# Peptides against a protein of PDB entry 8YVU: the designs that were tried, part 203

Target 1, 39 residues: chain A of PDB entry 8YVU
Amino acid sequence: PQLCYILDAILFLYGIVLTLLYCRLKIQVRKAAITSYEK
Target 2, 160 residues: chain B of PDB entry 8YVU
Amino acid sequence: TWLTVLKKEQEFLGVTQILTAMICLCFGTVVCSVLDISHIEGDIFSSFKAGYPFWGAIFFSISGMLSIISERRNATYLVRGSLGANTASSIAGGTGITILIINLKKSLAYIHIHSCQKFFETKCFMASFSTEIVVMMLFLTILGLGSAVSLTICGAGEEL

## One batch from the design tools (peptide; made by RFdiffusion4, then SolubleMPNN)

Design b2_p29_2_s4 (from b2_p29_2, 19 letters changed)
Fold by OpenDDE base, seed 5:
Structure b2_p29_2_s4 (fold): chain B 39 residues (1-39), chain C 160 residues (1-160), chain D 39 residues (1-39), chain A 29 residues (1-29)
Amino acid sequence: as target 1 above (39 residues)
Amino acid sequence: as target 2 above (160 residues)
Amino acid sequence: as target 1 above (39 residues)
Amino acid sequence: VLEELDKLLEEAILLLLLTLLLFFLLFLS
């Protein structure tokens, strides 16, 4: 049971990091799309 | 300005409400299929005995569906219907939160009274399981209530 | 304890889905960058 | 319509992630 809680903490941290990276990447894609539309 | 932001998110809030309802229904179904709640001693599963996962999920689902339909068709009668459904869902959510808090208190009290240091005892395991499920359901209910209240405010703003 | 394992499974599945979405988004950003370079 | 659905999906994922974060914080407490 203690190992399960540790795994939950690791998976949660991983989920947060991935979410932040995904948001950052999504903003980059939107900026690239806007720049291509203005050209 | 805040109302304009909420209007843009009405469809999203409706989808969130439906999703919350489906998750609650799934949890209720799983618990009812795995555990015979009627044979469990104590009020550990009082929220399940009251049928909250079922009727709460129905109310949230109806409210969410009506909100989505109302936003898409933009008909006056649908807006009023959605407002009524969202209000009903908000009341149901508030009642559900109350029931879940009471259930959580009973579950925690049960764990404390029986000195559940031995997790392998069936009664302590069931109480712990109930506590975990109730916490999850409480969180989902809070999300559903938030969406229903937001939709209600948006609908009320359109009628004014 | 058993719920902890179920939560681990859900978080693991969520992590896999997010990773796949991140990869797809990263490929889209790369394709957009290549298209902008050729113009 | 498809672009709007994609935006809604992204927002739904963000809310789901936030929800998972809150659940995790509650279970760690």
Scores: peptide ipSAE 0.471, ipTM 0.801, DockQ to the pose 0.085; fails the geometry check
Fold by OpenDDE base, seed 4:
Structure b2_p29_2_s4 (fold): chain B 39 residues (1-39), chain C 160 residues (1-160), chain D 39 residues (1-39), chain A 29 residues (1-29)
Amino acid sequence: as target 1 above (39 residues)
Amino acid sequence: as target 2 above (160 residues)
Amino acid sequence: as target 1 above (39 residues)
Amino acid sequence: VLEELDKLLEEAILLLLLTLLLFFLLFLS
C-alpha cells in the first residue's frame, strides 16, 4: 500500500513535468509558426 | 474582463462539467456494482444511499450539454435554458457537497472511534474506502460546482 | 489501497498520452526549426 | 478552428492536472 502511494506521487510529478514541457513546446511551436508567417 | 474570460471558456467549462458528471457517474456505478450499499451498516456511504452520484451526474451533464449547445447556436432561449440548468446544477452541487461532507465526517468519526490502525479489518477497510471515494467525489463535485457557477455567471452576464 | 491502484492506472495512462503528445510536438518543433534554417 | 481546439485541449489538460494535484494534496493531507 505504501508503494502505491509513492508510485502515485512519482506519476503525479511526472505528469506535472510533462505538462510544463508540453506547454513550453507548444509555445515554441506557436512562436515558430508566427515567425514563419511574418516571413 | 472576468466575464469576457468566462465567456471565452464557456464551452470548455461545459465540457469539464460533462466530464466531471461522467466520472461521477462511473464512480457511482462501479461502487454500486461492487458493493451492496443497502447491506452496509452505518452512514459510511450516505452519499451513495442518497443517490448523489446519479442525480448529480445527470444535472451536471444536462447543464454542460446545454452550455455547449447554447454557445454553439448562440440563441437567446438556449442561453436562458443554460442559465437555468447551471443554476440547478449549482444548487445540486452545493447539496452534494453538503452530503459528502456529512458522509466524510461520519466516516472519519467511525475511523476515530474504532481506532482503525489496521486497514485490513473489513469495517476499517470499508470506512477508509468510503472516505477515499467520498473525497474524490467531493473534489469532482467542487469542480462541477465551480464550472456550473462560472457558466451561470457567464450566462447572467450575457442577459444583462 | 484499491483506489490507489486505480489512480496509478489513470496517471500512468495520462503519462503515456502526454508523452506521445510531447513527442509529436517535439517533431513539429524540429520540422519548424529546419524550415526556418533553410530560409 | 484547429488552433482554437488546440488551446481548448491545453486548457483541458491543465485543468486535469490541477485536478490531479488537488486530489494528491487532499490524499496527502
Scores: peptide ipSAE 0.474, ipTM 0.805, DockQ to the pose 0.098; fails the geometry check
Fold by OpenDDE base, seed 2:
Structure b2_p29_2_s4 (fold): chain B 39 residues (1-39), chain C 160 residues (1-160), chain D 39 residues (1-39), chain A 29 residues (1-29)
Amino acid sequence: as target 1 above (39 residues)
Amino acid sequence: as target 2 above (160 residues)
Amino acid sequence: as target 1 above (39 residues)
Amino acid sequence: VLEELDKLLEEAILLLLLTLLLFFLLFLS
């Protein structure tokens, strides 16, 4: 059970990092789309 | 054609190798900090007792760094050095895989002998934890070995 | 222990979904970059 | 050089994610 909790913590941290990266990428896509719409 | 593809991915393989090494070091450090391996009965953590996460990670890190530097500077002496380091890392990886397989067998045998139906027993928990960590280390070692071998093949192809 | 495994499964599924979405976004960014370069 | 490093880092992260996924699949089996 303790290992499961440690794994949960690692997975949770991983999920947070992925979410942040996804948000950054999504912002980049939006910026690229806006730039393409203005040309 | 395969050599050309590998040459283009040499930096990527080097970075992957360094990353694998860092992950291995992190796992080793975490396990050593959380668990007193010296007081654990049995050979469940034989790979850790042998110090594999540390020396293996050092070899992989050096190999990866040399590979990246060699590719960036494109100097002949660095290419040879990288080839040597990658070969050494490949040998180290193979040795590490062997040690990890032995450790895994011992851990599994321990679980079977003690009939670990109740996870609440500390010994069964430790054996299960060791098995999980060893499996993770085994996969990381396989990835590192694959990268080192690929880099070795690339380096050998450049010397030819 | 059962709750921990359930949480692991949920976090794992979340990780898979995020990875797929990230891949899709990365492909979109690449396509946008190619389109901007051709312009 | 920095842009290339960022691209390499992104690819390495993707590989790490895939590796973690494989580990989870193995542990769930």
Scores: peptide ipSAE 0.482, ipTM 0.812, DockQ to the pose 0.088; fails the geometry check
Fold by OpenDDE base, seed 1:
Structure b2_p29_2_s4 (fold): chain B 39 residues (1-39), chain C 160 residues (1-160), chain D 39 residues (1-39), chain A 29 residues (1-29)
Amino acid sequence: as target 1 above (39 residues)
Amino acid sequence: as target 2 above (160 residues)
Amino acid sequence: as target 1 above (39 residues)
Amino acid sequence: VLEELDKLLEEAILLLLLTLLLFFLLFLS
């Protein structure tokens, strides 16, 4: 059970990092779409 | 065609190998810092006692670095060096897999012998922890070996 | 202890979904970049 | 060079994610 909690912490951290990366990528997609539309 | 695909992925494989090595080193360092393996009875941490997380990670790191440098400079001598390093890393990875499998078998046997129904017992907890870490290390080693073998095949293909 | 395993399963599922979404988004960014370059 | 490094980093992250996924599948089994 203690190992399970450690795993949860690692997975949680991983999830946060992925969420941040996803948000950054989403912003990039939006910027690219706007730039493409303005051309 | 397969060689062409692998050649395009050489840099990626090299980076993957370096990352795998770094993760292995991190796990080794954490385990050594948190646990006094020398005081733990049994061969539950046989892979750590053998120093595999350290020497294996070093081999993979060197192989990965050489692969990246070889690809960037595109020099014949670097390609040969990378091929040699990847071959050595492949051998090291194979040895590591063997050690980890043996460790895993011992850990599982320990759990069965002691009938670890009470997880809170220190011995059972350590055996379970060792099993989980060994499985992770085994997976990382397989990934590193795969990358090293792929790089070796690519390098060999360039020399032919 | 059971709650920990359930949490692990949920976090794992979340990680898989995020990975898939990230891959899709990355493909979209690449497509958008190609389309913008062709214009 | 920096752009190539960024691309490599992205690919490495994807591989890491796949690796983590495989680990989770193994632990859940």
Scores: peptide ipSAE 0.476, ipTM 0.809, DockQ to the pose 0.086; fails the geometry check

Design b2_p29_8_s1 (from b2_p29_8, 17 letters changed)
Fold by OpenDDE base, seed 1:
Structure b2_p29_8_s1 (fold): chain B 39 residues (1-39), chain C 160 residues (1-160), chain D 39 residues (1-39), chain A 29 residues (1-29)
Amino acid sequence: as target 1 above (39 residues)
Amino acid sequence: as target 2 above (160 residues)
Amino acid sequence: as target 1 above (39 residues)
Amino acid sequence: SEIIKQIEELLLLSILYLLLVIDRLFSLF
């Protein structure tokens, strides 16, 4: 049971990091799309 | 194209494969060092008894290293070698997933049979620990297989 | 214990989905960057 | 208890390594 909670914590942290990276990438895509539209 | 994207990510995929292999090897060595698997009743550590963390880690490590070297040197012979290694690693990963699923089923059945309400019992603790480790290894194996398949597709695309 | 395993499964699925979404988004960023460079 | 703690530390290190790999993967993109 304690090991399960540790695994959950690791997977949770992984999910948070991936979410942050996804958000950053999404912002970059939006900026690139805006720049392409202005040209 | 998807192939061009995979080519740009080849080094990263190779590094990921090496890291996955190293993690699997580390888990295998730690479990074998800390626990005497031979004296544990049942097949809750069947994947470890089969030596999967070791041979699987070796295959993934070799595949990842060859992929990185192939990308860095950009030589045709290295690309072919990497393709072969990644194909072998993909097969090994598939086999590993099968072994791990069987292990998970056995571990889950063990927990169900013993009605492990008392987690302080050594057998229940070992079964739970085995389940957690096998789940982690399954995840790592899936990631390794994904990277190996991606590298295989990339290498095949370069030969075309 | 059962809740922990359920959480592990959910977090694992979430990680896979995020990885796929990230890959798709990265491809979009690269396509947008190429399009902006050609203009 | 000590074995469990060591496993937890190993798991933490493994997670950290995985996070670093993912970070590098994202940095390459």
Scores: peptide ipSAE 0.519, ipTM 0.816, DockQ to the pose 0.036; fails the geometry check
Fold by OpenDDE base, seed 4:
Structure b2_p29_8_s1 (fold): chain B 39 residues (1-39), chain C 160 residues (1-160), chain D 39 residues (1-39), chain A 29 residues (1-29)
Amino acid sequence: as target 1 above (39 residues)
Amino acid sequence: as target 2 above (160 residues)
Amino acid sequence: as target 1 above (39 residues)
Amino acid sequence: SEIIKQIEELLLLSILYLLLVIDRLFSLF
């Protein structure tokens, strides 16, 4: 059971990090699309 | 610049791979220190008997390190080296996943057969512990494989 | 303990999905950058 | 027992966070 909780913590942290990265990447895509539209 | 973003992503993936490798090594070491796997009956710790936590972690560590070095030095030879290391790590990861899945199946089967309602029974406890550790290693291995594959794709893209 | 394992499975699946989405988004960013460079 | 309760709370928070992330993900589509 303790290991399960540790795994949960790790996976949770990983999920947060991935979410942040995904959000950043999505913003970049949007910015790139806007820049492409202005050209 | 877009290249800077890609480099940051590569470094992140490399760090993730190294971290995964380190965690795998830690788990392997802990299990070997706490449990005498050689005296445990059954194939509950087959992945450990195969030494996967060690050799797999080594491959992932090397791959991650090479990826980081390649990113930092921006040398063509390092990129190729990283690509090769990541490919090797991907193969190792795939093999490790297979071993871990087999171990997991055996552990789960053991739990099912013995109707481990009493968690405190030594055999059931060991099987459950093995299952937990194997699951953790499996997740870590999948993460490592994902990072290695991602780095491989990035490296291949730089060569084109 | 059972809930912990269920959570692990969910978080793991979520991590995989996010990783795939991140990869796809990264590819899109790359394509957008290439298109912008060609213009 | 107290540690178990804390873990349960953490687990619940984690589930809640995951649900929020999923909700945001669906909102993106």
Scores: peptide ipSAE 0.449, ipTM 0.802, DockQ to the pose 0.033; fails the geometry check
Fold by OpenDDE base, seed 2:
Structure b2_p29_8_s1 (fold): chain B 39 residues (1-39), chain C 160 residues (1-160), chain D 39 residues (1-39), chain A 29 residues (1-29)
Amino acid sequence: as target 1 above (39 residues)
Amino acid sequence: as target 2 above (160 residues)
Amino acid sequence: as target 1 above (39 residues)
Amino acid sequence: SEIIKQIEELLLLSILYLLLVIDRLFSLF
């Protein structure tokens, strides 16, 4: 049961990190799209 | 640049905040309906006794709704209102985190004192259940606070 | 403990979905980068 | 056992609702 709580914490942290990475990647895609439209 | 990104994500953050609020409200309602908190000995459900799931959910819901409305209508008065609501929600979230941490400490202390090796003991089960719910509420509150703070920063950036 | 396992399952599923979305977004960024280099 | 079953059903409904909300959010972006 204690391992379950640790796993929850790890998965939660992983979810936050993935969300941040997704946001960053989305910003990069948008910047790339804008740069392609200005050419 | 960061402010521009946050502005574009304002609606998403608002929706996330509303969702967090709804989940918190659901947890509060479920706990209140299933468990008679008044008859539970100890302060295992102190956060629920304080009504945090209810008032916290209200604050986050209002903040999220105002943020979405502000973004959609792009009116200056709505932006200010959203900023105020998000600030209030941030304060509420901080207070909620504090209450939840205190509740967690009490729940963990209760589990430790009763040496809850047997899960089937009613008191140990209630303490464990409380701990699990409080942890979930804590995570949701942190997410809500993060969204509220982000929205507050966005709103402040629009006023400058 | 049972609730913990359910939470783990939800968080795990969320992590998988985010990973898939991240991969799709990364592929889009790569495609956009390749298209910009061919120009 | 009945309370646990009700909690499980409620949790399942909550998960389903959350998935639907997430799906709608991703469809908006």
Scores: peptide ipSAE 0.485, ipTM 0.797, DockQ to the pose 0.034
Fold by OpenDDE base, seed 3:
Structure b2_p29_8_s1 (fold): chain B 39 residues (1-39), chain C 160 residues (1-160), chain D 39 residues (1-39), chain A 29 residues (1-29)
Amino acid sequence: as target 1 above (39 residues)
Amino acid sequence: as target 2 above (160 residues)
Amino acid sequence: as target 1 above (39 residues)
Amino acid sequence: SEIIKQIEELLLLSILYLLLVIDRLFSLF
């Protein structure tokens, strides 16, 4: 049971981090697309 | 194109807030319907007694709805209103997290004090159940806060 | 305890899906960066 | 108990729904 709770916490943290990274990456893609359009 | 993408993102964030709020309300309603919290000894359901699932859900729902309406109508006053609502929802989310953490600590303390080796005991089961529900609500609240903060940043960017 | 394991399974599945989406987005960013460099 | 089982099922459905919402959020970004 304790291991289950620890796993939940780790997986949740992982989900948050991935969400933030995904958002950051999407912003980068958008910036790259804008730069490509301005050329 | 960038503005169109941002608008779509804003609508999605608003929908996410509403959905998070609805889930919180559903959990609150189910817990209140199944368990007579007033008759449960201890503060293992302090977050529910404080009414967080209800008022928090209302704040997030209003914030999400205002964000969607603001995006659709593209009116300056609605953008400001959405920004204000999202800010309020962010504050509410932070307060909710604090309440849930306190509740979680109390639940864990209860489990420790009663030496809950047997999960089939009524008191230990209730404490464990409370812990599980509080953790889930905490996750939902964090997601809601994240969406509210994102909408706030987006709205602030539009005002600048 | 059983609820914890169910939550773990759901969070794990979510983590996998997010990882796949992140990888896809990362590939898009790389492609966009290459295209921008060629201009 | 039967009530516990029902709560577990409801919790599972709620978590699943939340995950679907998060996935949709990521798809929009």
Scores: peptide ipSAE 0.521, ipTM 0.817, DockQ to the pose 0.035; fails the geometry check

Design b2_p29_8_s2 (from b2_p29_8, 18 letters changed)
Fold by OpenDDE base, seed 2:
Structure b2_p29_8_s2 (fold): chain B 39 residues (1-39), chain C 160 residues (1-160), chain D 39 residues (1-39), chain A 29 residues (1-29)
Amino acid sequence: as target 1 above (39 residues)
Amino acid sequence: as target 2 above (160 residues)
Amino acid sequence: as target 1 above (39 residues)
Amino acid sequence: SSILEEIDQLLLLALQFLLEVLNLLFSLL
């Protein structure tokens, strides 16, 4: 049971980090799309 | 096309938000059905007593639905509406997190004060159960907030 | 303890989905970079 | 600039709502 809570914490942290990375990547793709369209 | 992928991602985020909202609603309903919160002495279930799982779930559900509809119709007015709804849901999520943290602190304090060595004592069991539920709700709220913020950023980027 | 396992399952699923989305987005960024380099 | 102003107004409204919710919570406690 204690291991489960530790796993929850790790998975939660992982989810947050992935969400942030996803947001950053999405912004990069949008910037790339805008630059491609201006071109 | 990139737009098609973004659309799928926004729809996915909206679905995730709705799912999170539904889970929160389910937990709230289960807790309210199993526990008479009105008869529980103390602030162990303060978040539930405040109705957070219900209004939070409603906000997240509305935000998610609006996001999906906005993405499907691709209308400027719907994008603005979705952005507003997602922003409101993000605020609701932040408020929910605050409430849940306060509830968690109270629950932990209760456990500490009563020296809950005997898990089978009704009060200690309720406090432990409350703590577990609050933690789950906190995680779900953070997930909902993350989805709402992501959708908000997506919507804002479409308006720019 | 049961709630912990349910949370683990949800977080795990969320992590998988985010990872897949991240991978897709990364592939798109790479494609956009390649197309930008060929122009 | 107009979009930024609208965002600021929305943020202010959101903050006001948050404060009202907090006050309601404190009133219920």
Scores: peptide ipSAE 0.415, ipTM 0.810, DockQ to the pose 0.024
Fold by OpenDDE base, seed 5:
Structure b2_p29_8_s2 (fold): chain B 39 residues (1-39), chain C 160 residues (1-160), chain D 39 residues (1-39), chain A 29 residues (1-29)
Amino acid sequence: as target 1 above (39 residues)
Amino acid sequence: as target 2 above (160 residues)
Amino acid sequence: as target 1 above (39 residues)
Amino acid sequence: SSILEEIDQLLLLALQFLLEVLNLLFSLL
């Protein structure tokens, strides 16, 4: 049971980091699209 | 700026791979220190008997280290080396997942055959503990495989 | 203990989906960067 | 193109090795 909680913590942290990276990448795609539209 | 973001992501994936490898090594070491696998009846610890925590962790560690070094030095030979190591780690991860699934099935079958309703029975406790460890290792292996595959795809995209 | 395993499964699935989406988005950003360089 | 071919060959070798390991595991079951 304790090992399950440790795994949950690791997976949760990984999920948060991936979400932040995904959001950052999505913002970059949007900025690139806007810059392409202004040209 | 875009290339710098991609580099940071590769470094992160490499770090996660190394971390996964270290956790796998820790689990392998703990299991080997606490349990004499050679004296355990059946194939409850078949993944450990095969040495998966050791060789799998080594492959993941090498892949992660090569990925980080490749990203930092931006040398073509390091990129190729990282790609090769990530591919090898992906194969090792796939093999590890298969071994762990087989081990999990054997552990579950053992629990079912012995009607392990009493957790305090030594054999049932060992089978339950093995099942928990195998599940954790399975998750870690899948995470390691995901990171290795991601790094491989990233490296392949840079070589194109 | 059962709730912990369910949480692990959900977090694991989420991690896989995010990884796939991240890879897809990364490919899109690369394509956009190449298109911007050709202009 | 030559590098891509080498990568493909390495990937195929890796896949073959994985299949052999899987077969070995299946034989041990």
Scores: peptide ipSAE 0.414, ipTM 0.808, DockQ to the pose 0.024
Fold by OpenDDE base, seed 1:
Structure b2_p29_8_s2 (fold): chain B 39 residues (1-39), chain C 160 residues (1-160), chain D 39 residues (1-39), chain A 29 residues (1-29)
Amino acid sequence: as target 1 above (39 residues)
Amino acid sequence: as target 2 above (160 residues)
Amino acid sequence: as target 1 above (39 residues)
Amino acid sequence: SSILEEIDQLLLLALQFLLEVLNLLFSLL
């Protein structure tokens, strides 16, 4: 049972990190699209 | 630049792979230190008896390290080497998942056969502990496989 | 304890989905960068 | 490219090895 909670914590942390990376990448794609539209 | 961002992402994936490998190695070491797996009857710890936590962790660590080194040196030959290592790690991960699923099935069957009403019985405790460890190892293996596949796709994209 | 395992499954699925989305977004960024370099 | 073909061959070899490992594992069960 304690191991399950540790796994939850690891998976939760991983999910947060991936979400942050995804958000950063999405912002970059949007910036690139705007720059391409202005050219 | 976009290239710089992609490089940081590759490094992150490599670090994630190394971290996953280290966690797997730590779990393997802890289990081997606490439990005398060689004296445990049955196939509950078949994945541990096969040494999967050790060789799997080594493969993932090597793949992650090669990916990081390849990204830092920005050499074409290192990219190819990293791609090969990531492919090998992906295969190892797939094999590991299969072994862990089989082990999980055996562990669940063992729990069912012994009708573990009393959690404090040594056999039931060991079976439950094995199931928990196998599930954790399965998740870590899938994460490692995901990182290795991602790095492989990234490396393949650079060679095109 | 059963809730912990359910949470693990949900977090695991979320991690897989985010990884796939991240890969797709990364491919899109690469394609955009190549197109921008050719212009 | 020739490199892509080599990668495909390596991937196929890896898959064959995986299948062999799986078969070995099933035979031990």
Scores: peptide ipSAE 0.411, ipTM 0.806, DockQ to the pose 0.023
Fold by OpenDDE base, seed 3:
Structure b2_p29_8_s2 (fold): chain B 39 residues (1-39), chain C 160 residues (1-160), chain D 39 residues (1-39), chain A 29 residues (1-29)
Amino acid sequence: as target 1 above (39 residues)
Amino acid sequence: as target 2 above (160 residues)
Amino acid sequence: as target 1 above (39 residues)
Amino acid sequence: SSILEEIDQLLLLALQFLLEVLNLLFSLL
């Protein structure tokens, strides 16, 4: 049971980090699309 | 800018792979130190007996390190080395997942056979503990495989 | 305890989906960068 | 094409290693 909670914490942290990275990547894709549209 | 972002992502994936490997190694060492696997009846800890936490962690660590080095030096030979290491780590991860699934099935079967209603019984406790550890290692292995495959695809895309 | 395992499964699935989505987004960004370099 | 062939060879080697590890596991069972 304690290991389950530790795993939850690790998975939760991983999910947050991936979400932040995904958001950053999405912003970059949008910036690249805007730059390609201006050219 | 985009190449810089991809490089940062590769570095992050490499770091994630190394971290996953270290966590797997830590779990392996903790289990080996706390539990005498040799005295445990059955194949509940078959993944540990196979040394998967150790060799899997080594493969993931090497793959992650090579990925970081390849990204930093931006040399063609390092890219190939990183791709090879990531491919090897992906295969190791796949093997580990297979071993862990087999172990999980055995652990679940053991729990079902013994009708583990009393968690405090030593056998049921060990089976439950094994199941928990195997699930954790399975998650870590899938994360490691995901990172290694991602790095492999990235490396293959750079070589093409 | 059972809720912890359910949460682990949900977080794990979320992590896999995010990883796949991130990979797809990264491939799209790469294709966009290659297309911009060829122009 | 040469790189793809090398990757295929590496993949085959890794598969062979996997099979050897599996056989070792079966021998230990």
Scores: peptide ipSAE 0.416, ipTM 0.808, DockQ to the pose 0.023

